# Designs tried in a protein design run: peptides against a protein of PDB entry 3ZOQ. Part 195

Target 1, 223 residues: chain A of PDB entry 3ZOQ
Amino acid sequence: QLLQDSWWNQLKEEFEKPYYQELREMLKREYAEQTIYPDSRDIFNALHYTSYDDVKVVILGQDPYHGPGQAQGLSFSVKPGVKQPPSLKNIFLELQQDIGCSIPNHGSLVSWAKQGVLLLNTVLTVRRGQANSHKGKGWERLTDRIIDVLSERERPVIFILWGRHAQMKKERIDTSKHFIIESTHPSPFSARNGFFGSRPFSRANAYLEKMGEAPIDWCIKDL

## One batch from the design tools (peptide; made by RFdiffusion4, then SolubleMPNN)

Design b2_p29_3_s2 (from b2_p29_3, 14 letters changed)
Fold by OpenDDE base, seed 3:
Structure b2_p29_3_s2 (fold): chain B 223 residues (1-223), chain A 29 residues (1-29)
Amino acid sequence: as target 1 above (223 residues)
Amino acid sequence: WEKEQKEVLEKLKKEMTDEELEELLAELL
């Protein structure tokens, strides 16, 4: 897939590396032989909606939803008409409690992405019904590089790190330049242990305002 | 509900490796 020029300039060297070539060949076989999510055209949606220069906030996920029609190439996001997964429901509950937004009638986070919220999974593909099936295949190296080039950027970024998996990436983030918002994961198994009441949305906007940046309109309109 | 989920999680943590638990949790996300 052709990335936007800003991301291409940051990642072009990765695409020439053997690990990425092997990943690409693996993915070609996987998409031919198995049902893989998201659609191959949607794999890099996070980078398509949010250019390197436009990134204001990063929200890290693990891997895509593995059910039919769910994955949209954006962390935690689901296509319109898809039932909101439990973690996403909890995200919207926290959004409502934090800044008073209404619960949207859909689960698409595209409006966040268009405002500079990079909704990045660490692994960008998955087999149908098999969570983490593409773990350790090369995606993590690419997405680590995405985090690295954002950390190296002079213009500050806000990283929202929900749960242990995302928080393991904290070591790659220059906290002298960038801001980190950490809590437990929005999963039903962990949300009550710190995610609820963490107020990540208002906190992110407070940092943006301090930087002289426009805040994110986190409230999602109904479709 | 919080206590029950914590208890289940604590039981799982005792029975599973960190990686196995992470995978299980990922399936439930």
Scores: peptide ipSAE 0.025, ipTM 0.615, DockQ to the pose 0.129
Fold by OpenDDE base, seed 5:
Structure b2_p29_3_s2 (fold): chain B 223 residues (1-223), chain A 29 residues (1-29)
Amino acid sequence: as target 1 above (223 residues)
Amino acid sequence: WEKEQKEVLEKLKKEMTDEELEELLAELL
């Protein structure tokens, strides 16, 4: 996939490395032999919707949804017409409690991405019905580099880190420049242990305002 | 819903490794 120039400048060296070439060859085989999500054209949607320079907020996920028609290359997001997964429902419940947004009739977070919310999974592909099937295949090295180049940026970024997996990336973030919002994961198994009431949306906007940045319109319109 | 989910969670925490719990969470993501 062709990346925006701003991301290409940051990541071009990674694409020349052996690990990425091996990952690419693996993905070619996987997409040819199995059902892989998201669509190959959607793998880098997080980077397509949000340029390197336009990143205001990062929300880290683990890997894409592994059901038909769900994944759209954005963490936690599902295509319109797809039933909202439990974690996404809880995200919208917290959004409603935090800043009063209505729960949308769909699960697409594209409107956030277009405003500078990088919805990045650490692993960008998955086999149908097999969660984490592409773990340890090279994606984590690339996505770690994405976090690193954002951490190196002078313009501050807000990292929203839900759950242990995302929080493990905290060591890569220069907290002298960047802001971190941490809580438990929005999953039904963890949401009541700190995600609910964490108010990540209002807190993110408060940091943006302090930096002289436009806040995110987190409210999602119905389709 | 709250009590039942908490009981299930506590049971899962006792029966599963952190990695297994992360994998299960990934299925629900």
Scores: peptide ipSAE 0.024, ipTM 0.612, DockQ to the pose 0.153
Fold by OpenDDE base, seed 1:
Parts: C-alpha cells; sequence; structure tokens
Structure b2_p29_3_s2 (fold): chain B 223 residues (1-223), chain A 29 residues (1-29)
C-alpha cells in the first residue's frame, strides 16, 4: 500500500529490509489461501487516517479482530453494524464515566483516528477465527519502528498503554519528551482492576492542552 | 467465585494476554 508521505519518509527503509519482504510474501500466500482480516486494503488504515505529523495520541492494540466484517485496520475499532466487542464496550463505559460521552450505537473509532489518535495494533493481520495467528511474522518489528520514530519525534506524543503487552513497549518511549497513560486492559478480565476510573481520555486532553494543542473530541456520534 | 475458579483464572491471567482471555471468555459464553 502507498503510505502518506510523512509515514513513508519514516518507514521506507523498513520496507526494503528482508524481514518485511518475508512478511509481504507470507501475507500474499495467506490472503490467497486463507481468510485474512482486515481486508488487504485496510491493513495500514491507522497510518492512512493519522499522518506521522498529526499523531497526538497512540493507543496500542495486539492484533485485529478475527471475525467476519469486524477489523478495519484500527486497534479496538470495528466497522459500523458490527456488535461492539467486550473490550470496546468497556472503553466506551470508561469514556462515559470519564468525560460524559454517550455510548455510540456503533464501534468505529475512525473519528478518533482522523483527529490524530493513532489506533495501532502491534500485529496488523490475523486469520479468521485464529487470534494471534500472524504473531511473530514480522509485524512487530515494523510496529516497533513506528513507536521508535514517534518516540524520536520532537513534538510530544501521548501513549495510552492498556494492559501488560502494550506496557512492554514503554521501554521504547522517551518519557522525557512523551507522556504515558497506563492502566489495566479494558478486557472484562482486567477492566475492574484499574482500567475503570483510569480516565485516559480526560488525562490525554489535559496533556494536549498543556502542550498548547487542541484536545481530542472523544465523543463518537451515532450513525 | 469458588476458590478453585479463582485459582484457574489467576493461572490463565499469567499465561494468556488480555485479548486472548477475552476470546476465551467469548467461547465459553
Amino acid sequence: as target 1 above (223 residues)
Amino acid sequence: WEKEQKEVLEKLKKEMTDEELEELLAELL
């Protein structure tokens, strides 16, 4: 896929590396032989909606939803008309408690992405019905580089790190420049252990305001 | 929750990602 110039300039060297070529060949085979999510045209949607320079906030996910019609290339987000997954429901519950937003009638987070919220999964593809099926295939190296180039950026970024796996990326983030918001994962198994009441949305906006940037309108309109 | 159920859950939390646990829960429901 053609990336926006801002991301291309940051990542072009990665695409020439052997690991990415191997990943690409693997993906060609996977998409030909298996049902893979998201659609191949949607793999880089996080980068398409949010340019390198426009990134204000990063929310890390693990890998795409593996059910039909769910994944749209954005972490935690589902296409309109798709039932909200449990973690996403909890995200919206916290959003409501944090800043008073209504629960949207859909699960698309595209409005966040368009405002500078990079909704990045660490693994960008998955086989139907097989969570983490593309783990360890090369995506993590690319997405680590995405984190690295954002960490190297002079303009500060806010990283929202839900759960242990996302928090493992903290070592790649220059905390002298960037802000970290950490809590337990929004999953039903973890949300009551710290995610609820963590107020990541208001805290993110407080940092943005401190930096003289426009806050994110986290409230999602119904479709 | 029974003590045994809590122990199993704690074990699973150590061995699985939060997303994996969510998927497992979804399969059990």
Scores: peptide ipSAE 0.024, ipTM 0.558, DockQ to the pose 0.096
Fold by OpenDDE base, seed 4:
Structure b2_p29_3_s2 (fold): chain B 223 residues (1-223), chain A 29 residues (1-29)
Amino acid sequence: as target 1 above (223 residues)
Amino acid sequence: WEKEQKEVLEKLKKEMTDEELEELLAELL
């Protein structure tokens, strides 16, 4: 896939490395032999919607939804017409309580991505019905590099780290330049332990305003 | 949930990510 020039400049060296070539060959086989999500054209949607220079906020996810028609290459996001997964429902509940947004009738977070919210999974593909099936295949090395190059950027970034998996990436983030918003995961199993009431959206916007940047319009319109 | 179910859940929470656990439970239901 062709990346925007800004991301290509940051990641071109990774794409030439053996691990990525092996990953690519693996993915070719996987997509040919079984059902893989998201669509191969959507794997890098997070980078397509949000250029390296346009990143204001990063929201880290684990891996794509593994059900039919769900994943669209953006963390926590589902294609229009797809039932909102439990974690996403909780995200919208917190959004409503935090800043008063209505619950949208769809689960697409593309509007956030277009405003500079990098919705990045650490693993970018998954087999149908098999969560984390592509864990340890090379994606983590690439996505670690994505975090690294953002951490190295002079212009500050806000990292929203929900749950332990995302929080493990904190060690890669220069907290002298960048802001971190941490809470428990929006999953029904953890949301009541700190995600609800964490107000990540208003807090992110408060940081953006302090930096002299335009806040994110987190409210999602119905389709 | 009964105490036993809570104990199992707590064990799983230690061994899995929140997302992994959510997906696992979704597969079991």
Scores: peptide ipSAE 0.025, ipTM 0.568, DockQ to the pose 0.101

Design b2_p29_3_s3 (from b2_p29_3, 15 letters changed)
Fold by OpenDDE base, seed 2:
Order: C-alpha cells, then sequence, then structure tokens
Structure b2_p29_3_s3 (fold): chain B 223 residues (1-223), chain A 29 residues (1-29)
C-alpha cells in the first residue's frame, strides 16, 4: 500500500479513479524524462508522517520547491543543509515573535509533521526550475479530497490558510466543527500585509487546548 | 512561484527580462 491504513481507507477510492490513473501515468513519464521534485519516494511524506487520525493541524502550501535538494514532500519544509527559502525564514520570524522560539539552523519541519501537523501542498510534484509545472494535472483533485475527508471527520482539525490559494479551500471546510486561521502568505511580497503578527502558532495551540488535546511543540531544535 | 506574487510578477515583467525574472523567482518561493 502506498499509504498508511488510516489514509488508505479514506483515499483508496481516489486512487482507482481515472484522473489519478492519468496523473500516475503522467508522473511516470515526467520522472523518467525530467528532473522532478521531490524524490518519488517522498511525494506522500505529509501523509506518511501524519496519519489521518493523528492530524491536529493542516498547513496548506501550493507546490514543492523546485530547486535541487530542497523539497522533502512537506509544505514549506526543506531538507537539512538547505538554505531556508524566504517564505520559510518569515515563518520562523513569526514563530519567534509569536511564541519565542529560536530560529533553527535548518529548515526541516518534520518535527511538526510527527506531532500531527499535516504539511500538505495542493500539488505534490514539480519540474526542476519550473514552478507550478504540474498544476492542473490531477493533484488538486486528490488534495481536495484529503481536505474533504478531514472536514468530514468528527474530531476537529485546525486549518492554517496562508494566502489566497490556500484560502480558496475554505469552502470545503465545515467551520461548525473545524477551526480556520487565515492570513496573508509568508512570502516577502505579502508577509508584511498580515502574516507577521497573525500568531498562527499560539492560536493553533489555543484551539488544541480548548479541544482537550496536547499542543504542538512548534519550536524546532538545531541539528 | 506563489499566487500572492502574481501582481509583483506582472510589474516586474515590465522592467526585467524573462531570464532575470526567472532567476529572481527561484529565490522567492
Amino acid sequence: as target 1 above (223 residues)
Amino acid sequence: WKEEQEEVLEKLKKTMSKEELEELLKELL
């Protein structure tokens, strides 16, 4: 099975649909003919690190970083040893201002994922140097379904929606059960227009505490 | 490249070459 049992039970029907089969065939060609990120084994890392039942928080990204060695199958996250992209730097700046965490010496968000933060991109692959090159190829339908099945879950989820693209998914979220934290994107082009000072980390933990759940340890240790 | 950067991109397209813009965008993801 491609996925853990909890996600497989939620998504198995999607994998049998024509759109996903077409996506799969496209990806086979792309990985054979082009340099595609992340590594094929890392495409579903967000679902591997965070089971369906363990999801506490969702952070939506658009598509993977398209530079060598950057993408690791988690939204906004980069592999250790990789220079932190500007958006990620701003995320850590907000983290520091929000809850006092130090800026880590790496950009891996795996520690969040392991605690129940689903770091999901809406598109899960990209060609080297070609942002959004796999947009509209089927990933969005699958990731929409991921949002849908989480929205349908009885146990509440916190959705952190940075920027317009992520916020368009709000219509799929049952706000009678789930919580939404919205702001502008952490990009240098938008961070000063609302992302900075939005305090998504403390707000997320406040909701978790209200739900009787353990808060996320957002502080990332140096390697 | 993110949607929030589209407006900036359109402005930059007026003053930068495609190649220069692409290199800049690689760093702004």
Scores: peptide ipSAE 0.019, ipTM 0.557, DockQ to the pose 0.123
Fold by OpenDDE base, seed 1:
Structure b2_p29_3_s3 (fold): chain B 223 residues (1-223), chain A 29 residues (1-29)
Amino acid sequence: as target 1 above (223 residues)
Amino acid sequence: WKEEQEEVLEKLKKTMSKEELEELLKELL
């Protein structure tokens, strides 16, 4: 059993499908022959930290960071001790402006994940130094299914969709049940075009409160 | 690489060497 019971029940059929078997074989080769991120044990960290039932918020990323020691299986997140990437820095800037959180001295978003923020990349692996090198290899089909089963869930979810890539997944989300927060991407190339000032964190918490759910403590403590 | 950076990437491809671009892309995570 690769995943905790809640996710396994939702995704077990996917793992039996040919596309996933092909993906698995590809990954075996890639991890054997290349440097692949994240560590193989960390690929499903988003699902490990946040059970299917515990998901309150989803933040979609594209693919993992492709530098040494960066990726930890959570979208936008980096391991402690790793320099914060530009997009993550902007996320923290918006967090500060939105709800007054201090900028943490690290880039780990594990505390969000543990509170029900599913930090999901659409592609879950990458070759060192080669962004999107594992695009179109099968991950997108699995992660689409993750979005689908969340969309099908009766208990509402908040989807934070930064940028066009994430927003393309909106068609898979039942907006009659779920809430969507959209803005431009936190990338330095797009953040000034709508991400800054979008206040996704306070807006997410406002929806959670409306739903009778506990809000997310978005503020990240220093390590 | 993210879609929001595609326009910038295309511009950079015209103004930077492959090596410089690759280095920049490594920084633009």
Scores: peptide ipSAE 0.019, ipTM 0.553, DockQ to the pose 0.121
Fold by OpenDDE base, seed 3:
Structure b2_p29_3_s3 (fold): chain B 223 residues (1-223), chain A 29 residues (1-29)
Amino acid sequence: as target 1 above (223 residues)
Amino acid sequence: WKEEQEEVLEKLKKTMSKEELEELLKELL
């Protein structure tokens, strides 16, 4: 899959490495033999919508939604017409309480991605009905490199790290240059333990303003 | 289930009765 030039320049060496070639061959078999999400053309949507140079904010997820028609190649995002998953509903509840946005009638976060919010899962594919089925197959090494090259970038980035899985990546982020916003995960099992009231959206915009950058319009319009 | 959710669920199972956990799940889901 062809990436934008800015990401290609950062990641081209990874695509030549044995681990990625093995991952690619595995994925070819998986997509041929089983139902895999997202669509193969959507795997790198996070990088397609947000170039390396345009990244302002990173939101890390674990792996794609494993139900039919859900995964959009963006962390936490679902295609229009798909019922909002519980974690996404909680994200919108916090968005409403934080900065007063209305809850949208859909779950697509493409508008964030287009503004420089990199919605990256650490694992970019999943088997239907089998959460984490592609864990440990090579995606984590590539997505670690994505975090690394962003950490190495001179222009600051804001990393929003919800839950333990995302927070494990904190060690890869140069906090002398970049900003980190941490809380519990938006899942119903953890949201009441710190996610609600964490105000990640206003805090992210406050950092952007300090950097002299345009804030993110986090409010999502109805379709 | 996400790994974090599974971890939370396993922790809850260790500290709560089956009945208490079922009632909590009804509130969270």
Scores: peptide ipSAE 0.021, ipTM 0.538, DockQ to the pose 0.096
Fold by OpenDDE base, seed 4:
Structure b2_p29_3_s3 (fold): chain B 223 residues (1-223), chain A 29 residues (1-29)
Amino acid sequence: as target 1 above (223 residues)
Amino acid sequence: WKEEQEEVLEKLKKTMSKEELEELLKELL
């Protein structure tokens, strides 16, 4: 897929590497033979909506939702008209408690992405009904590079790391330049253990203000 | 599916039939 120039400049070397070519060929077969999510055109939506230079906040996810019509290439986000998954519902509950936003009638986080919130999964594709089916196929190497080039950026980034999987990436982040907000995962199985009350949205905006940057409008309007 | 849900799902796969799991997944999705 064509990336914005800012991301292309950061990632072009990865796309030329054998591992990515193998990943690409694998994906061609997978999309031809299996139902794969998201749509192939949406795989890099996180990078399409948020340029390298425009990244203010990163929210790391694991892999896409594996149900029909759900995944839109953004971590935790679902297409309009799709029922909000439990983790996303909890994200909106925390958003409401943190900064008073109303719970939207849809689950699209595109408005965050357009404001500089990189909604990045570590694995960018999945087979229908098979969580983590594309784990260990090469995506992690690319997404690690995405984290690396953001960490190398002079302009600070805020990383929101929910759960252990995301927190494992902390070692790749230069904490002398960048800010990290950590809590348990928004999943119903972990949200009560620290996600609720963690106030990641107000904390992120507080960091942005300290950096002299415009805060994120986290409130999502109904469609 | 997210990390914590996947761990639960893996446990459920050991205790439930494929059909039961599929039905449960439909409710969770």
Scores: peptide ipSAE 0.021, ipTM 0.573, DockQ to the pose 0.111; fails the geometry check

Design b2_p29_3_s4 (from b2_p29_3, 15 letters changed)
Fold by OpenDDE base, seed 1:
Structure b2_p29_3_s4 (fold): chain B 223 residues (1-223), chain A 29 residues (1-29)
Amino acid sequence: as target 1 above (223 residues)
Amino acid sequence: WEEEQKAVLEELRKTLTPEELEELLKSLL
């Protein structure tokens, strides 16, 4: 799959490595023999919508939604017309309480991505109905490299790390240069233990303003 | 939930990601 030039320059060496070639061959077989999400054209949507140079904020997810028509290659995001998953509903509840945005009638976060919010899952594919089915197959090595090259970037980045899985990536981030916003995960099982009231959206914008950058318009319009 | 069930759930919360826990619980329903 073709990437924007800025990402290609950062990641081209990874695509030549054996682990990625093995991952690619595995994916070819998986997409041929199984129902895999997202659509193969959407795997790198996070990188397609947000160039390396345009990244302002990173939001890490685990792996794609595994139901029909849900995943669109962006962490936590679902295609229009899809019922909002519980974690996404809680994200919108926090958004409303944090900065007053209305809850949208859809679950697409594409508007964030287009503004420089990299919505990156650590694993970029999944089998239908089988969460984490592509864990440990090579995606994590590539996505670790994505985090690394962003950490190495001179212009600071804001990393929003919800839950333990995302927070484990903190060791790869130069915290002397980049900003970290941490809380519990938006899942119904953890949201009341720190996610609600964490105000990640206003905090991210406060950092952007300090950097002299335009804030993110987090409010999502209805379709 | 019985107290024993709550204790098991708390243990699972320590070892599983929220996403993994959600999927596990869905599979049990």
Scores: peptide ipSAE 0.031, ipTM 0.588, DockQ to the pose 0.093
Fold by OpenDDE base, seed 4:
Structure b2_p29_3_s4 (fold): chain B 223 residues (1-223), chain A 29 residues (1-29)
Amino acid sequence: as target 1 above (223 residues)
Amino acid sequence: WEEEQKAVLEELRKTLTPEELEELLKSLL
């Protein structure tokens, strides 16, 4: 897929590497033989909506939703008209408690992405009904590079790391330049153990203000 | 949920992350 120049400059070397060529060939077969999510045009939506230079906040997810019509290439986000998954519902509950936003009638986080919130999954594709089916196929190497080039950026970034898998990426982040917001995952299986009350949205905005940047409008309007 | 189903969930919690478990459960619905 064609990326914005800012991301292309950071990632062009990765696309020429054997692992990515193998990943690409795998994906060609998968999309031809299986139902794969998201749509092939949406794989890099996180990078499309948020340029390298415009990244203010990063929210890491694992892999896309594996149900029909759900995934839109953004971590935790679902297309309009799709029922909000449990983790996303909990994200909105925390958003409401943190900064008073109303619960939106949809699950699209595109408005965050357009403001500089990079909604990045570590694995960017999945087979229908098979969570983590594309784990270990090369995506992690590319997305690690995305984290690396953001960590290397002079302009600070806020990384929101929910759950153990996201927190494992902390070792790749220069915490002398960048801010980390950590809690348990918003999943119903972990949210009560630290996600609720973690106030990631107000904390992120507080860091942005300290940096002299405009805060994120986290409140999502109904469609 | 029946006790058997609860037991299965407890076993899954021991082997899967909360995220993986949630995604697995989604696939079963």
Scores: peptide ipSAE 0.033, ipTM 0.596, DockQ to the pose 0.106
Fold by OpenDDE base, seed 5:
Structure b2_p29_3_s4 (fold): chain B 223 residues (1-223), chain A 29 residues (1-29)
Amino acid sequence: as target 1 above (223 residues)
Amino acid sequence: WEEEQKAVLEELRKTLTPEELEELLKSLL
């Protein structure tokens, strides 16, 4: 896929590396032989909606939803008309308690992405019904590079790291320049152990204000 | 949940991500 110039400048070397070429060939076979999510045109939606220069906040996910019509290339986000997954429901509950937003009638986080919230999964594709089926196939190396180039950026970034998987990426983040908000994962099995009450949205905006940047409008309007 | 089930769940939480665990449990329930 074609990336915005700002991301291309940061990632062009990765696309020439053997690992990515192998990943690309694997994906060609997978999309031809299997049902893969998201749609191939949506794989890089996180980078399409949020340019390298416009990134204010990063929210890391694991891999895309593996059900029909769910994944749209953004971490935790689902297409309009799709039932909100449990983790996303909890995200909206925390959003409501944190800053008073109403619970939206859909699960699309595109409005966040358009404001500079990079909704990045560490693995960008998945087979239907098979969570993490594309783990260890090369995506993690690319997405690690995405984190690295953001860490190298002079303009500060806020990283929201929910759960252990996301928190493992902390070692790649220069905490002398960037801010990290950590808690347990929004999953029903972990949310009550620290996610609820962590107030990541107000905290992120507080950091943005300290940096002299416009805050994120986290509240999502109904469709 | 029975105590044994809780113990198993806690052990799984050590080895699986919350998302992986959620998917696993959905397949079992």
Scores: peptide ipSAE 0.031, ipTM 0.596, DockQ to the pose 0.097
Fold by OpenDDE base, seed 2:
Structure b2_p29_3_s4 (fold): chain B 223 residues (1-223), chain A 29 residues (1-29)
Amino acid sequence: as target 1 above (223 residues)
Amino acid sequence: WEEEQKAVLEELRKTLTPEELEELLKSLL
């Protein structure tokens, strides 16, 4: 996929590396032989909606939803008309308790992405019905580089790291320049252990305001 | 849930992270 100039300038060297070429060839086979999510045109939606320079906040996920019509290339987000997954429901519950937003009647986080929230999965594709099926195929190296180039950016970024998998990326983030908000994962299995009450949305906005940047409008309107 | 199912879930909770468990359960459903 073609990236916008801002991301292309940061990632062009990665696309020339053997690992990415191998990943690309693997994906060609996978999309031809299997049902893969998201749609191939949506793989880089996180980078399409949020340019390198426009990134204010990063929310890391693991891999896309593996059910029909769910994944749209944004971490935790589902297409309109799709039932909200349990983790996403908990995200909206925390959003409501944190800053008073109503629970939306859909699960699309595109409005966040358009405001500078990079909704990045560490793995950007998955086979239907097979969670983490594309783990270790090369995506992690690219997404690590995305984190690295953001960490190297002079303009500060806020990283929201839910759960252990996301928190493993903390070592790649220059905490002298950037802010990290950590808690347990929004999953029903972990949300009560620290995610609920972590107030990531108000905390993120507080950092943005300190930096002299416009806060994120986290509230999502019904469709 | 049957007692056997609860026992399996408890065992999984001890060996897997909550995220891993969720992903596993998603793959089984």
Scores: peptide ipSAE 0.030, ipTM 0.591, DockQ to the pose 0.103

